# Designs tried in a protein design run: peptides against a protein of PDB entry 7AL2. Part 6

Target 1, 85 residues: chain A of PDB entry 7AL2
Amino acid sequence: YEIMLIRPKTIDDINYVVDQVLEESNPVILDLSFLEKESPANFKLAGEKIKQMRSNYGAEALLLSRCNDKNLIIIAPKGVSLVRK

## One batch from the design tools (peptide; aimed at target 1 E36)

Design b1_p11_4_s2 (made by RFdiffusion4, then SolubleMPNN; from b1_p11_4, 7 letters changed)
Fold by OpenDDE base, seed 5:
Structure b1_p11_4_s2 (fold): chain B 85 residues (1-85), chain A 11 residues (1-11)
Amino acid sequence: as target 1 above (85 residues)
Amino acid sequence: SFEEILKLAES
């Protein structure tokens, strides 16, 4: 698999993340800082999509870093284990 | 929850 990196700005970007995790089985490291700052509605939508992937498809999500300039989360498809050292 | 995820930073 590939590890995708993206900073979503649009609904299309959010759907791209969903496609990568569910259809391509690729982990995604996403920076939600743009959505959180610029579009609370799309930030909420992204959160709902992540919750749906976790609840319905066995995806895992983990916060990597949160600060003023970054909101990094990794989303892994079922079968890819996220291990915290 | 999503909010819980946002509170679990590794760095």
Scores: peptide ipSAE 0.040, ipTM 0.691, DockQ to the pose 0.130
OpenDDE base, seeds 1, 2, 3, 4: peptide ipSAE 0.040, 0.040, 0.039, 0.038; ipTM 0.658, 0.687, 0.683, 0.661

Design b1_p11_4_s3 (made by RFdiffusion4, then SolubleMPNN; from b1_p11_4, 6 letters changed)
Fold by OpenDDE base, seed 1:
Structure b1_p11_4_s3 (fold): chain B 85 residues (1-85), chain A 11 residues (1-11)
Amino acid sequence: as target 1 above (85 residues)
Amino acid sequence: SFEEILELAES
């Protein structure tokens, strides 16, 4: 698999993340800081999509870093395990 | 909430 990196800015970007996780089985490291600041609606949508992937498809989501200008999360598809030591 | 989307966090 590949690890994708993206800072989503649009709904198309959010759907790209979903496609990568569910269709391509690729982990995605995403920075939600743009959506969080610029679009509460799309930020909420992104969160809903992540929760749906976790609930329905066995994806995992882990916060990597959160600060003033970064909201970094990794989403892993089922079969790729995320472990915090 | 934002925290609800995560299974684990850095803290």
Scores: peptide ipSAE 0.147, ipTM 0.735, DockQ to the pose 0.129
OpenDDE base, seeds 2, 3, 4, 5: peptide ipSAE 0.089, 0.096, 0.103, 0.093; ipTM 0.717, 0.721, 0.721, 0.718

Design b1_p11_4_s4 (made by RFdiffusion4, then SolubleMPNN; from b1_p11_4, 9 letters changed)
Fold by OpenDDE base, seed 1:
Structure b1_p11_4_s4 (fold): chain B 85 residues (1-85), chain A 11 residues (1-11)
Amino acid sequence: as target 1 above (85 residues)
Amino acid sequence: SFDEILKLAEE
């Protein structure tokens, strides 16, 4: 698999993340800081889709870093385990 | 909430 990196800015970007996780089975490292600051509605939408992927498809989402200029999350599809050593 | 969608990793 590939690890995708994206800082979503649009609904199309959000849907790209969903497609990468569910259809391509690729982990995605995403920065939600743009959406959080610029579009509360799309930030909420992104969160809802992440929750749906976790609940319905066995995806896992971990917060990697949260600060003023980044909100980094990794989303892994089912079958890709995220392990902290 | 954010906690609802994420597991936290130690930074």
Scores: peptide ipSAE 0.073, ipTM 0.703, DockQ to the pose 0.115
OpenDDE base, seeds 2, 3, 4, 5: peptide ipSAE 0.064, 0.058, 0.065, 0.069; ipTM 0.695, 0.695, 0.698, 0.704

Design b1_p11_5 (made by RFdiffusion4)
Pose (drawn by RFdiffusion4):
Structure b1_p11_5 (pose): chain A 85 residues (1-85), chain P 11 residues (1-11)
Amino acid sequence: as target 1 above (85 residues)
Amino acid sequence: SDELTRTFADS
């Protein structure tokens, strides 16, 4: 499989992440810092999509890093386990 | 933003 890296800027990028996790079953490492400071509406929308993927489709989501200009999240689809060690 | 992040990503 592939792990996709993205910093979403538009709704199309949000739909891109939904499709990678749900259709391609690829984990996505995404930086939500652009949406957070540029479009609070789309940041909320991105979070809602992640809540739906975890609730209905068994995706795991993990905060990896949070600092000025970075909010790094990993989304693993059902079938890729995030194992804390 | 941090509060909303806690609703959908685990630490």

Design b1_p11_5_s1 (made by RFdiffusion4, then SolubleMPNN; from b1_p11_5, 4 letters changed)
Fold by OpenDDE base, seed 2:
Structure b1_p11_5_s1 (fold): chain B 85 residues (1-85), chain A 11 residues (1-11)
Amino acid sequence: as target 1 above (85 residues)
Amino acid sequence: SDELLDTVADK
């Protein structure tokens, strides 16, 4: 698999993340800081999509970093385990 | 689930 990195800015970007996780089985490192700042609606949508992937498809989501300029989350598809060392 | 994330990373 490939690890995708994206800072989504649009609904198309959010859907791209969903496609990468569910269709391509690629983990995605996601920076939600743009959406959080610029679009409460799309930020909420992104969160709901993440929850749906977790609940319905066995994806895992882990907060990597939360600070002023970053909201980094890794989303892993089922079959790719997130392991702490 | 109401929780967005499974867990929080150490960093």
Scores: peptide ipSAE 0.028, ipTM 0.593, DockQ to the pose 0.240
OpenDDE base, seeds 1, 3, 4, 5: peptide ipSAE 0.027, 0.024, 0.028, 0.027; ipTM 0.573, 0.589, 0.581, 0.580

Design b1_p11_5_s2 (made by RFdiffusion4, then SolubleMPNN; from b1_p11_5, 5 letters changed)
Fold by OpenDDE base, seed 5:
Order: structure tokens, then C-alpha cells, then sequence
Structure b1_p11_5_s2 (fold): chain B 85 residues (1-85), chain A 11 residues (1-11)
């Protein structure tokens, strides 16, 4: 698999993340900081999509970094485990 | 929203 990196800005970007995780089975490292600041509605939408992937498809999501200018999350498809040591 | 982030991703 490939690991995708994206800082989503649009609904198209959000759908791209969903496609990568569910259709391509690729983990995605995404920075939600743009959406949080520029589009609270799309930030909420992105969050809902992530929760749906976790609930319905067994995806895992792990917060990598949270600060004023970045919200880094990795989303992994069911076949890829995320482990913290 | 920190609360929303907490809902979508584990730490």
C-alpha cells in the first residue's frame, strides 16, 4: 500500500481521503487545520466521514500532532494496524 | 474543535 498525505481544503479532498482509505486501502495522514479554521462545516463533515469509516469499516484513526497550525491524524484501513510504543 | 478531534481520532 501507499501512505497518502493531504491537507484537505474542499469537499473533493474529503472524498479523496475516503476513497483512499476504503477503495484503495491506503493509510492517509491528513492535516485538518485548514478546514478547522476556514470551514467549520467541512471540518465537521470530515470528522463525520472519519467516524463513519471507523464505525462501519473498521478503520483506525490516531492523532499525531495537535497545535495551532496543524491537526495531524493518520487514518488506517482495517488491514493496517496503528501501534504506539 | 478539540472535542470534535477527540471524537474522530484516538491519542
Amino acid sequence: as target 1 above (85 residues)
Amino acid sequence: SDELLSEVADK
Scores: peptide ipSAE 0.326, ipTM 0.838, DockQ to the pose 0.940
OpenDDE base, seeds 1, 2, 3, 4: peptide ipSAE 0.320, 0.323, 0.320, 0.321; ipTM 0.837, 0.836, 0.835, 0.836

Design b1_p11_5_s3 (made by RFdiffusion4, then SolubleMPNN; from b1_p11_5, 4 letters changed)
Fold by OpenDDE base, seed 1:
Structure b1_p11_5_s3 (fold): chain B 85 residues (1-85), chain A 11 residues (1-11)
Amino acid sequence: as target 1 above (85 residues)
Amino acid sequence: SDELLSTVADK
């Protein structure tokens, strides 16, 4: 698999994330800071999509970093385990 | 933490 990195700005980007996780089985490291600042509606949508992937498809989502200029989350598809040592 | 996030167990 590949690890995708993206800072979503549009609905198309959100759908891209969903496609990467569910169809391609690729982990995605995404920065939600743009959506959080610029589009509360799309930020909410992104969150809902992440929750749906967790609830319905066994994805995991882990916060990597949260500060003023970053909102980094890794989304791992089922089959790719997130491990902390 | 945010509800959209899951925890990762430590080894």
Scores: peptide ipSAE 0.039, ipTM 0.574, DockQ to the pose 0.195
OpenDDE base, seeds 2, 3, 4, 5: peptide ipSAE 0.032, 0.032, 0.039, 0.037; ipTM 0.594, 0.591, 0.576, 0.570

Design b1_p11_5_s4 (made by RFdiffusion4, then SolubleMPNN; from b1_p11_5, 6 letters changed)
Fold by OpenDDE base, seed 5:
Structure b1_p11_5_s4 (fold): chain B 85 residues (1-85), chain A 11 residues (1-11)
Amino acid sequence: as target 1 above (85 residues)
Amino acid sequence: SEELLSEVADK
């Protein structure tokens, strides 16, 4: 698989993330900071999509970094294990 | 939103 990196800005970007995780089975490192600041509605949408992937498809999501400039999350498809040592 | 973030991803 490939690991995708994206800072989504649009609904198209959000849908791209969903496609990468569910259709391509690629983990995505995702920075939600733009949406959180610029589009609370799309931030909520992105969050709902991630929750749906976790609930319905066994995806896992792990917070990598949270600060004023970053909101980094890795979302991995069911076949990829995320482990913190 | 910290609340939404906590629902989205584990730490």
Scores: peptide ipSAE 0.363, ipTM 0.855, DockQ to the pose 0.920
OpenDDE base, seeds 1, 2, 3, 4: peptide ipSAE 0.361, 0.359, 0.360, 0.362; ipTM 0.858, 0.854, 0.855, 0.856

Design b1_p11_6 (made by RFdiffusion4)
Pose (drawn by RFdiffusion4):
Structure b1_p11_6 (pose): chain A 85 residues (1-85), chain P 11 residues (1-11)
Amino acid sequence: as target 1 above (85 residues)
Amino acid sequence: LTEEVMKMILE
C-alpha cells in the first residue's frame, strides 16, 4: 500500500483524504494547520469527516505533533493497525 | 473550536 502526505487547503483536499482512507485503504498523514488558521469552517468539516470514518468504517486517527504552524494527524484505514510500542 | 475539532478527531 501507500501512505499519502497532504496539507489540506480546500474541500477537494478533504474529499481526497476521505477517498484515500475509504476507497484506496491508504493511510494518510495530514497537516490540518492550513485549514485551522485559514478556514475554521473547513477545519470543523475535516474533523467531522474523520469522526464519521472512525465511527462507521473502523479508521484509527492519531495526533502525532502539534506546534505553531503544524497539526499533524495520521489516519489509518480498517486493515492498517497503528501499534503503540 | 480547535478543541472541539480535536475531540471529534481523537475521541

Design b1_p11_6_s1 (made by RFdiffusion4, then SolubleMPNN; from b1_p11_6, 6 letters changed)
Fold by OpenDDE base, seed 1:
Structure b1_p11_6_s1 (fold): chain B 85 residues (1-85), chain A 11 residues (1-11)
Amino acid sequence: as target 1 above (85 residues)
Amino acid sequence: LSKEVYDLILN
């Protein structure tokens, strides 16, 4: 598999993330800082999509970094485990 | 809003 890196800016980007996780089974590292600052509606949509992937498809999400500069989260599809050592 | 959304993401 591939690990995708994206800073979503549009609904198309959000749907791209969903496709990568659910259809391609690729982990995605997201920077949600743009959506959080520029589009509260799409920020909420992104959160809802991530919740749905976790609840319905066994995806996992982990916060990598949250600061003034970036809000980094990794979403892993079912079958790819996230392990903290 | 931010807290609510991150709760969706992480919890």
Scores: peptide ipSAE 0.746, ipTM 0.942, DockQ to the pose 0.986
OpenDDE base, seeds 2, 3, 4, 5: peptide ipSAE 0.744, 0.742, 0.745, 0.745; ipTM 0.942, 0.940, 0.942, 0.942; seed 5 fails the geometry check

Design b1_p11_6_s2 (made by RFdiffusion4, then SolubleMPNN; from b1_p11_6, 3 letters changed)
Fold by OpenDDE base, seed 5:
Structure b1_p11_6_s2 (fold): chain B 85 residues (1-85), chain A 11 residues (1-11)
Amino acid sequence: as target 1 above (85 residues)
Amino acid sequence: LVEEAMKLILE
């Protein structure tokens, strides 16, 4: 698999993340800072879709870093284990 | 709104 890196700005970007996780089985490292600042509505949408992937498809998500200019999260498909050491 | 979405993502 590949690890995708994206800072989503649009609904199309959010749907791209869904495609990568569910269809391509690729982990995605997201920076949600743009949506958090510029579109709380689309940030909520991203959260809902991530929750759906976790609840319905066994995806997992982990916070990597959150600060003023960064909201880094990794989301992994069911077959990829996320481990914090 | 944002913090509730963070709960959806992580919890």
Scores: peptide ipSAE 0.746, ipTM 0.944, DockQ to the pose 0.949
OpenDDE base, seeds 1, 2, 3, 4: peptide ipSAE 0.742, 0.745, 0.742, 0.744; ipTM 0.943, 0.943, 0.942, 0.943

Design b1_p11_6_s3 (made by RFdiffusion4, then SolubleMPNN; from b1_p11_6, 4 letters changed)
Fold by OpenDDE base, seed 2:
Structure b1_p11_6_s3 (fold): chain B 85 residues (1-85), chain A 11 residues (1-11)
Amino acid sequence: as target 1 above (85 residues)
Amino acid sequence: VVEEAMKLILE
């Protein structure tokens, strides 16, 4: 598999993340800082879709870093283990 | 809105 890196800015980007996780079985490292600042509505949409992937498809999400300028999250498809030591 | 979405993502 590949690890995708994206800072989503649009609904198309959010749907790209869903496709990568569910169809391609690729983990995605997300920087949500743009949506957080520029589109709370699309940030909410991203959250809803990630929750759906977790609840319905066994995806996992992990916070990598959150500070003033970054909101980094990894979302992994079922079968890719995320381990915090 | 943002913090509620963060809960959906992580919790």
Scores: peptide ipSAE 0.782, ipTM 0.953, DockQ to the pose 0.921
OpenDDE base, seeds 1, 3, 4, 5: peptide ipSAE 0.779, 0.781, 0.780, 0.780; ipTM 0.952, 0.953, 0.953, 0.953

Design b1_p11_6_s4 (made by RFdiffusion4, then SolubleMPNN; from b1_p11_6, 5 letters changed)
Fold by OpenDDE base, seed 1:
Structure b1_p11_6_s4 (fold): chain B 85 residues (1-85), chain A 11 residues (1-11)
Amino acid sequence: as target 1 above (85 residues)
Amino acid sequence: LIEEAMELILK
């Protein structure tokens, strides 16, 4: 698999993340800081999509870093384990 | 809204 990196800005970008996780089975490192600042509605949508992937498809999500200008999360498809040591 | 969405993502 590939690891995708994206800072989504649009609904198309959010749907790209969903496609990468569910269709391509690729982990995605995403920075949600743009949506957090510029579009609370699309930030909420991203959260809903991630929750759906976790609930329905066995995806996992882990916070990597959150600060003033960054909100880094990794989303892993089922079969790729996220482990914190 | 933001923190509620963060809970959807992580919890």
Scores: peptide ipSAE 0.742, ipTM 0.945, DockQ to the pose 0.959
OpenDDE base, seeds 2, 3, 4, 5: peptide ipSAE 0.738, 0.736, 0.739, 0.738; ipTM 0.944, 0.943, 0.944, 0.944

Design b1_p11_7 (made by RFdiffusion4)
Pose (drawn by RFdiffusion4):
Structure b1_p11_7 (pose): chain A 85 residues (1-85), chain P 11 residues (1-11)
Amino acid sequence: as target 1 above (85 residues)
Amino acid sequence: ESEEITEEITD
């Protein structure tokens, strides 16, 4: 499989992440810092999509890093386990 | 609010 890296800026990028996790079953490492400071509406929308993916489709989500200009999240689809060691 | 959304969506 592939792990996709993205910093979403538009709704199309949000739909891109939904499709990678749900259609391609690829994990996505995404930086939500652009949406957070540029579009609070789309940041809330991106979070809602992540809540739906975990609730209905068995995706795992993990915060990897949070600092000025960075909010790094990994989304793993059902079938890729995030194993803490 | 951003921190709340982050906490809701991650482990």

Design b1_p11_7_s1 (made by RFdiffusion4, then SolubleMPNN; from b1_p11_7, 3 letters changed)
Fold by OpenDDE base, seed 1:
Structure b1_p11_7_s1 (fold): chain B 85 residues (1-85), chain A 11 residues (1-11)
Amino acid sequence: as target 1 above (85 residues)
Amino acid sequence: ESDEILEEITE
């Protein structure tokens, strides 16, 4: 698989993340800081979709870094184990 | 609200 990196800015970007995780089975490292600051609605939408992927498809998501400049999360499809040591 | 959402979406 590939690991995708993206800082979503649009709904199309959010849907890209969903497609990568569910259809391509690729983990995605995403920075939600743009949506958080510029579009509360799309930030909420992104959150909803991530929750849906976790609940319905066995995806796993971990917070990597939280600060003023970044909101980094990795989301992995089922079968890719995320382990914190 | 952002932190609440982050709490919900992360393990």
Scores: peptide ipSAE 0.650, ipTM 0.936, DockQ to the pose 0.887
OpenDDE base, seeds 2, 3, 4, 5: peptide ipSAE 0.645, 0.647, 0.647, 0.648; ipTM 0.935, 0.935, 0.935, 0.935

Design b1_p11_7_s2 (made by RFdiffusion4, then SolubleMPNN; from b1_p11_7, 5 letters changed)
Fold by OpenDDE base, seed 5:
Structure b1_p11_7_s2 (fold): chain B 85 residues (1-85), chain A 11 residues (1-11)
Amino acid sequence: as target 1 above (85 residues)
Amino acid sequence: EADELLEEITE
């Protein structure tokens, strides 16, 4: 598989993340900082999509880094194990 | 709100 890196800015980007995780089975490292700052509505939408992927498809998500400039999360499809040490 | 959502979506 591939690991995708994206800083989503639009609904199309959010749907791209969903497609990568569910259809392509690729982990995605995403920076939600743009949505958090520029579109609270789309930030919530992205969060809802991630929750749905976790609840319905067995995806996992970990917070990688949280600061003023970045909001990094990795979301992995069911077959990829994420381990925090 | 943002931090609350992050708590919800991450392990």
Scores: peptide ipSAE 0.601, ipTM 0.922, DockQ to the pose 0.938
OpenDDE base, seeds 1, 2, 3, 4: peptide ipSAE 0.597, 0.597, 0.595, 0.596; ipTM 0.922, 0.922, 0.921, 0.921

Design b1_p11_7_s3 (made by RFdiffusion4, then SolubleMPNN; from b1_p11_7, 5 letters changed)
Fold by OpenDDE base, seed 4:
Structure b1_p11_7_s3 (fold): chain B 85 residues (1-85), chain A 11 residues (1-11)
Amino acid sequence: as target 1 above (85 residues)
Amino acid sequence: ESQKILDEITE
């Protein structure tokens, strides 16, 4: 698999993340800082999509870093284990 | 609100 990196800005970007995780089985490192600051609605949408992937498809998500400029989360498909030490 | 969402989507 490949690890995708994206800072989504649009609904198309959010759907791209879903496609990468569910269809391509690629982990995605997300920077949600743009959506959080510029579009609360799309930030909520992104959150809903991630929740759905976790609940319905066994995806996992870990917070990597949160600061003023970054909101980094990795979401991995079911076959990829994420472990925090 | 953002933190609430983040807490829900991360383990």
Scores: peptide ipSAE 0.712, ipTM 0.943, DockQ to the pose 0.871
OpenDDE base, seeds 1, 2, 3, 5: peptide ipSAE 0.711, 0.706, 0.708, 0.711; ipTM 0.944, 0.943, 0.943, 0.944

Design b1_p11_7_s4 (made by RFdiffusion4, then SolubleMPNN; from b1_p11_7, 5 letters changed)
Fold by OpenDDE base, seed 5:
Structure b1_p11_7_s4 (fold): chain B 85 residues (1-85), chain A 11 residues (1-11)
Amino acid sequence: as target 1 above (85 residues)
Amino acid sequence: ESQQILDEITE
């Protein structure tokens, strides 16, 4: 598989993340800082999509880093284990 | 609300 990196800015980007995780079975490292700052509505939408992937498809999501300029989360499809040391 | 969302979606 591939590991995708994206800083989503639009609904299309959010749907791209969903497609990568569910259809392509690729982990995605995403930076939610743009949505958090610029579009609370789309930030909420992204959160809902991630929750749905976790609840319905066994995806996992882990916060990698949060600071003023970055909000990094990795989303892994079912079968890819995320381990925190 | 952002922090609440992040807490909900991450382990």
Scores: peptide ipSAE 0.700, ipTM 0.941, DockQ to the pose 0.921
OpenDDE base, seeds 1, 2, 3, 4: peptide ipSAE 0.699, 0.693, 0.696, 0.696; ipTM 0.941, 0.940, 0.940, 0.940

Design b1_p11_8 (made by RFdiffusion4)
Pose (drawn by RFdiffusion4):
Structure b1_p11_8 (pose): chain A 85 residues (1-85), chain P 11 residues (1-11)
Amino acid sequence: as target 1 above (85 residues)
Amino acid sequence: ESDELTEEITD
């Protein structure tokens, strides 16, 4: 499989992440810092999509890093386990 | 608010 890296800026990028996790079953490492400071509406929308994917489709989501200009989240689809060691 | 939402959607 592939791990996709993205910093979403638009709704199309949000739909891109939904399709990678749900259709391609690829994990996505995404930086939500752009949406957070540029579009609070789309940041809330991106979070809602992540809640739906975990609730209904068995996706795992993990915060990897949070600092000025970075908010790094990994989303793994059902079938890729995030194993803490 | 952004930090709270990030914590709600991640582990």

Design b1_p11_8_s1 (made by RFdiffusion4, then SolubleMPNN; from b1_p11_8, 6 letters changed)
Fold by OpenDDE base, seed 5:
Structure b1_p11_8_s1 (fold): chain B 85 residues (1-85), chain A 11 residues (1-11)
Amino acid sequence: as target 1 above (85 residues)
Amino acid sequence: DSQKLLDEITE
């Protein structure tokens, strides 16, 4: 698989993340900082999509870094294990 | 609340 890196800015980007995780089975490292700052509605939408992927498809998500400049999360499809040490 | 949402979506 591939690991995708994206800082989503639009609904199309959010749907791209969903497609990568569910259809392509690729982990995605995403920076939610743009949505958080510029579009609270789309930030919420992105969060809802991630919750749905976790609840319905066995995806996992870990917070990698949270600071003023970035909001990094990795989302992994069911077959990829995320381990925090 | 963004922090609340982040807490909900990450393990």
Scores: peptide ipSAE 0.679, ipTM 0.937, DockQ to the pose 0.926
OpenDDE base, seeds 1, 2, 3, 4: peptide ipSAE 0.675, 0.675, 0.676, 0.675; ipTM 0.936, 0.936, 0.936, 0.936

Design b1_p11_8_s2 (made by RFdiffusion4, then SolubleMPNN; from b1_p11_8, 5 letters changed)
Fold by OpenDDE base, seed 5:
Structure b1_p11_8_s2 (fold): chain B 85 residues (1-85), chain A 11 residues (1-11)
Amino acid sequence: as target 1 above (85 residues)
Amino acid sequence: DSQALLDEITD
């Protein structure tokens, strides 16, 4: 698999993340800071999509870093294990 | 609340 890196800005970007995780089975490291600041509605939408992937498809997500400049999360498909040591 | 949402969507 590939690991995708994206800072989503649009609904198309959010859908791209969903496609990468569910259809391509690629983990995605995404920075939600843009949506959080610029589009609370799309930030919420992105959150709902991630919740759905976790609930319905066994995806896992970990918070990597949170600060003013970045909001990094890795979302992995069911076949990829995320382990915190 | 964004922090609350992040808590919901991360393990």
Scores: peptide ipSAE 0.699, ipTM 0.942, DockQ to the pose 0.897
OpenDDE base, seeds 1, 2, 3, 4: peptide ipSAE 0.698, 0.697, 0.695, 0.696; ipTM 0.942, 0.942, 0.941, 0.941

Design b1_p11_8_s3 (made by RFdiffusion4, then SolubleMPNN; from b1_p11_8, 5 letters changed)
Fold by OpenDDE base, seed 5:
Structure b1_p11_8_s3 (fold): chain B 85 residues (1-85), chain A 11 residues (1-11)
Amino acid sequence: as target 1 above (85 residues)
Amino acid sequence: EAEELLNEITE
């Protein structure tokens, strides 16, 4: 598989993340900082999509970095294990 | 609220 890196800015980007995780089975490292700052509505939408992927498809998500400039999360499809050490 | 949402979606 591939690991995708994206800083989503639009609904199309959010749907791209969903497609990568569910259809392509690719982990995605995403930076939600743009949505958090520029579009609270789309930030919420992105969060809802991630929750749905976790609840319905066995995806996992870990917070990688949280600061003023970053909101980095990795989302992994069911077959990829995420381990925090 | 961002922090609440992040807590919900991340392990």
Scores: peptide ipSAE 0.628, ipTM 0.926, DockQ to the pose 0.904
OpenDDE base, seeds 1, 2, 3, 4: peptide ipSAE 0.625, 0.625, 0.623, 0.626; ipTM 0.926, 0.927, 0.925, 0.926

Design b1_p11_8_s4 (made by RFdiffusion4, then SolubleMPNN; from b1_p11_8, 7 letters changed)
Fold by OpenDDE base, seed 4:
Structure b1_p11_8_s4 (fold): chain B 85 residues (1-85), chain A 11 residues (1-11)
Amino acid sequence: as target 1 above (85 residues)
Amino acid sequence: DAQKLLDEITS
């Protein structure tokens, strides 16, 4: 698989993430900082999509880093294990 | 609440 890196800015970007995880079975490293700052609605939407992928498809998500200009989360499809030691 | 949402979606 490939690991995708994206800082979503639009709903199209959010849907792209969903396609990468569910259709392509690629983990995605997301920077949600743009959405959190510029669009609370789309930030919430992104979060709901991640919840859905976790609940319905066995995806996993971990926070990688959160600071002033970054909000990094990795979302992995079922079969790609995310482990925090 | 952004932090609450992040807590919900991250393992």
Scores: peptide ipSAE 0.694, ipTM 0.940, DockQ to the pose 0.868
OpenDDE base, seeds 1, 2, 3, 5: peptide ipSAE 0.694, 0.692, 0.691, 0.694; ipTM 0.940, 0.940, 0.939, 0.940

## One batch from the design tools (peptide; aimed at target 1 K51 A59)

Design b1_p12_1 (made by RFdiffusion4)
Pose (drawn by RFdiffusion4):
Structure b1_p12_1 (pose): chain A 85 residues (1-85), chain P 12 residues (1-12)
Amino acid sequence: as target 1 above (85 residues)
Amino acid sequence: SSEELTKEITDN
């Protein structure tokens, strides 16, 4: 499989992440810092999509890093386990 | 808030 890296800026990028996790079953490492400071509406929308994927489709989501200009999240689809060691 | 939403969408 592939791990996709993205910093979403538009709704199309949000739909891109939904499709990678749900259709391609690829994990996505995404930086939500652009949406957070540029479009609070789309940041809330991105979070809602992550909640739906975890609730209905068994995706795991993990905060990897949070600092000025960075909010790094990993989304793993059902079938890729995030194993804490 | 951003911090609350980030907490809610993650497993940590």

Design b1_p12_1_s1 (made by RFdiffusion4, then SolubleMPNN; from b1_p12_1, 4 letters changed)
Fold by OpenDDE base, seed 5:
Structure b1_p12_1_s1 (fold): chain B 85 residues (1-85), chain A 12 residues (1-12)
Amino acid sequence: as target 1 above (85 residues)
Amino acid sequence: SADELLAEITDN
């Protein structure tokens, strides 16, 4: 698999993340900082999509970094284990 | 809030 890196800015980007995780089975490292600052509605939408992937498809997600300028999350499909050590 | 949402969507 590939690991995708993206800082989503649009709904199309959010749907791209969903496609990568569910259809391509690729982990995605995503920075939600743009959506958090520029589009609270799309930030919420992205969160809802991630919740759905976790609840319905067995995806896992970890917060990698949180600060004023970062909102970094990795989301992995069911077959890829995320381990904190 | 944003932090509350992050807590909901992450496993840590």
Scores: peptide ipSAE 0.731, ipTM 0.948, DockQ to the pose 0.938
OpenDDE base, seeds 1, 2, 3, 4: peptide ipSAE 0.730, 0.730, 0.730, 0.729; ipTM 0.948, 0.948, 0.948, 0.948

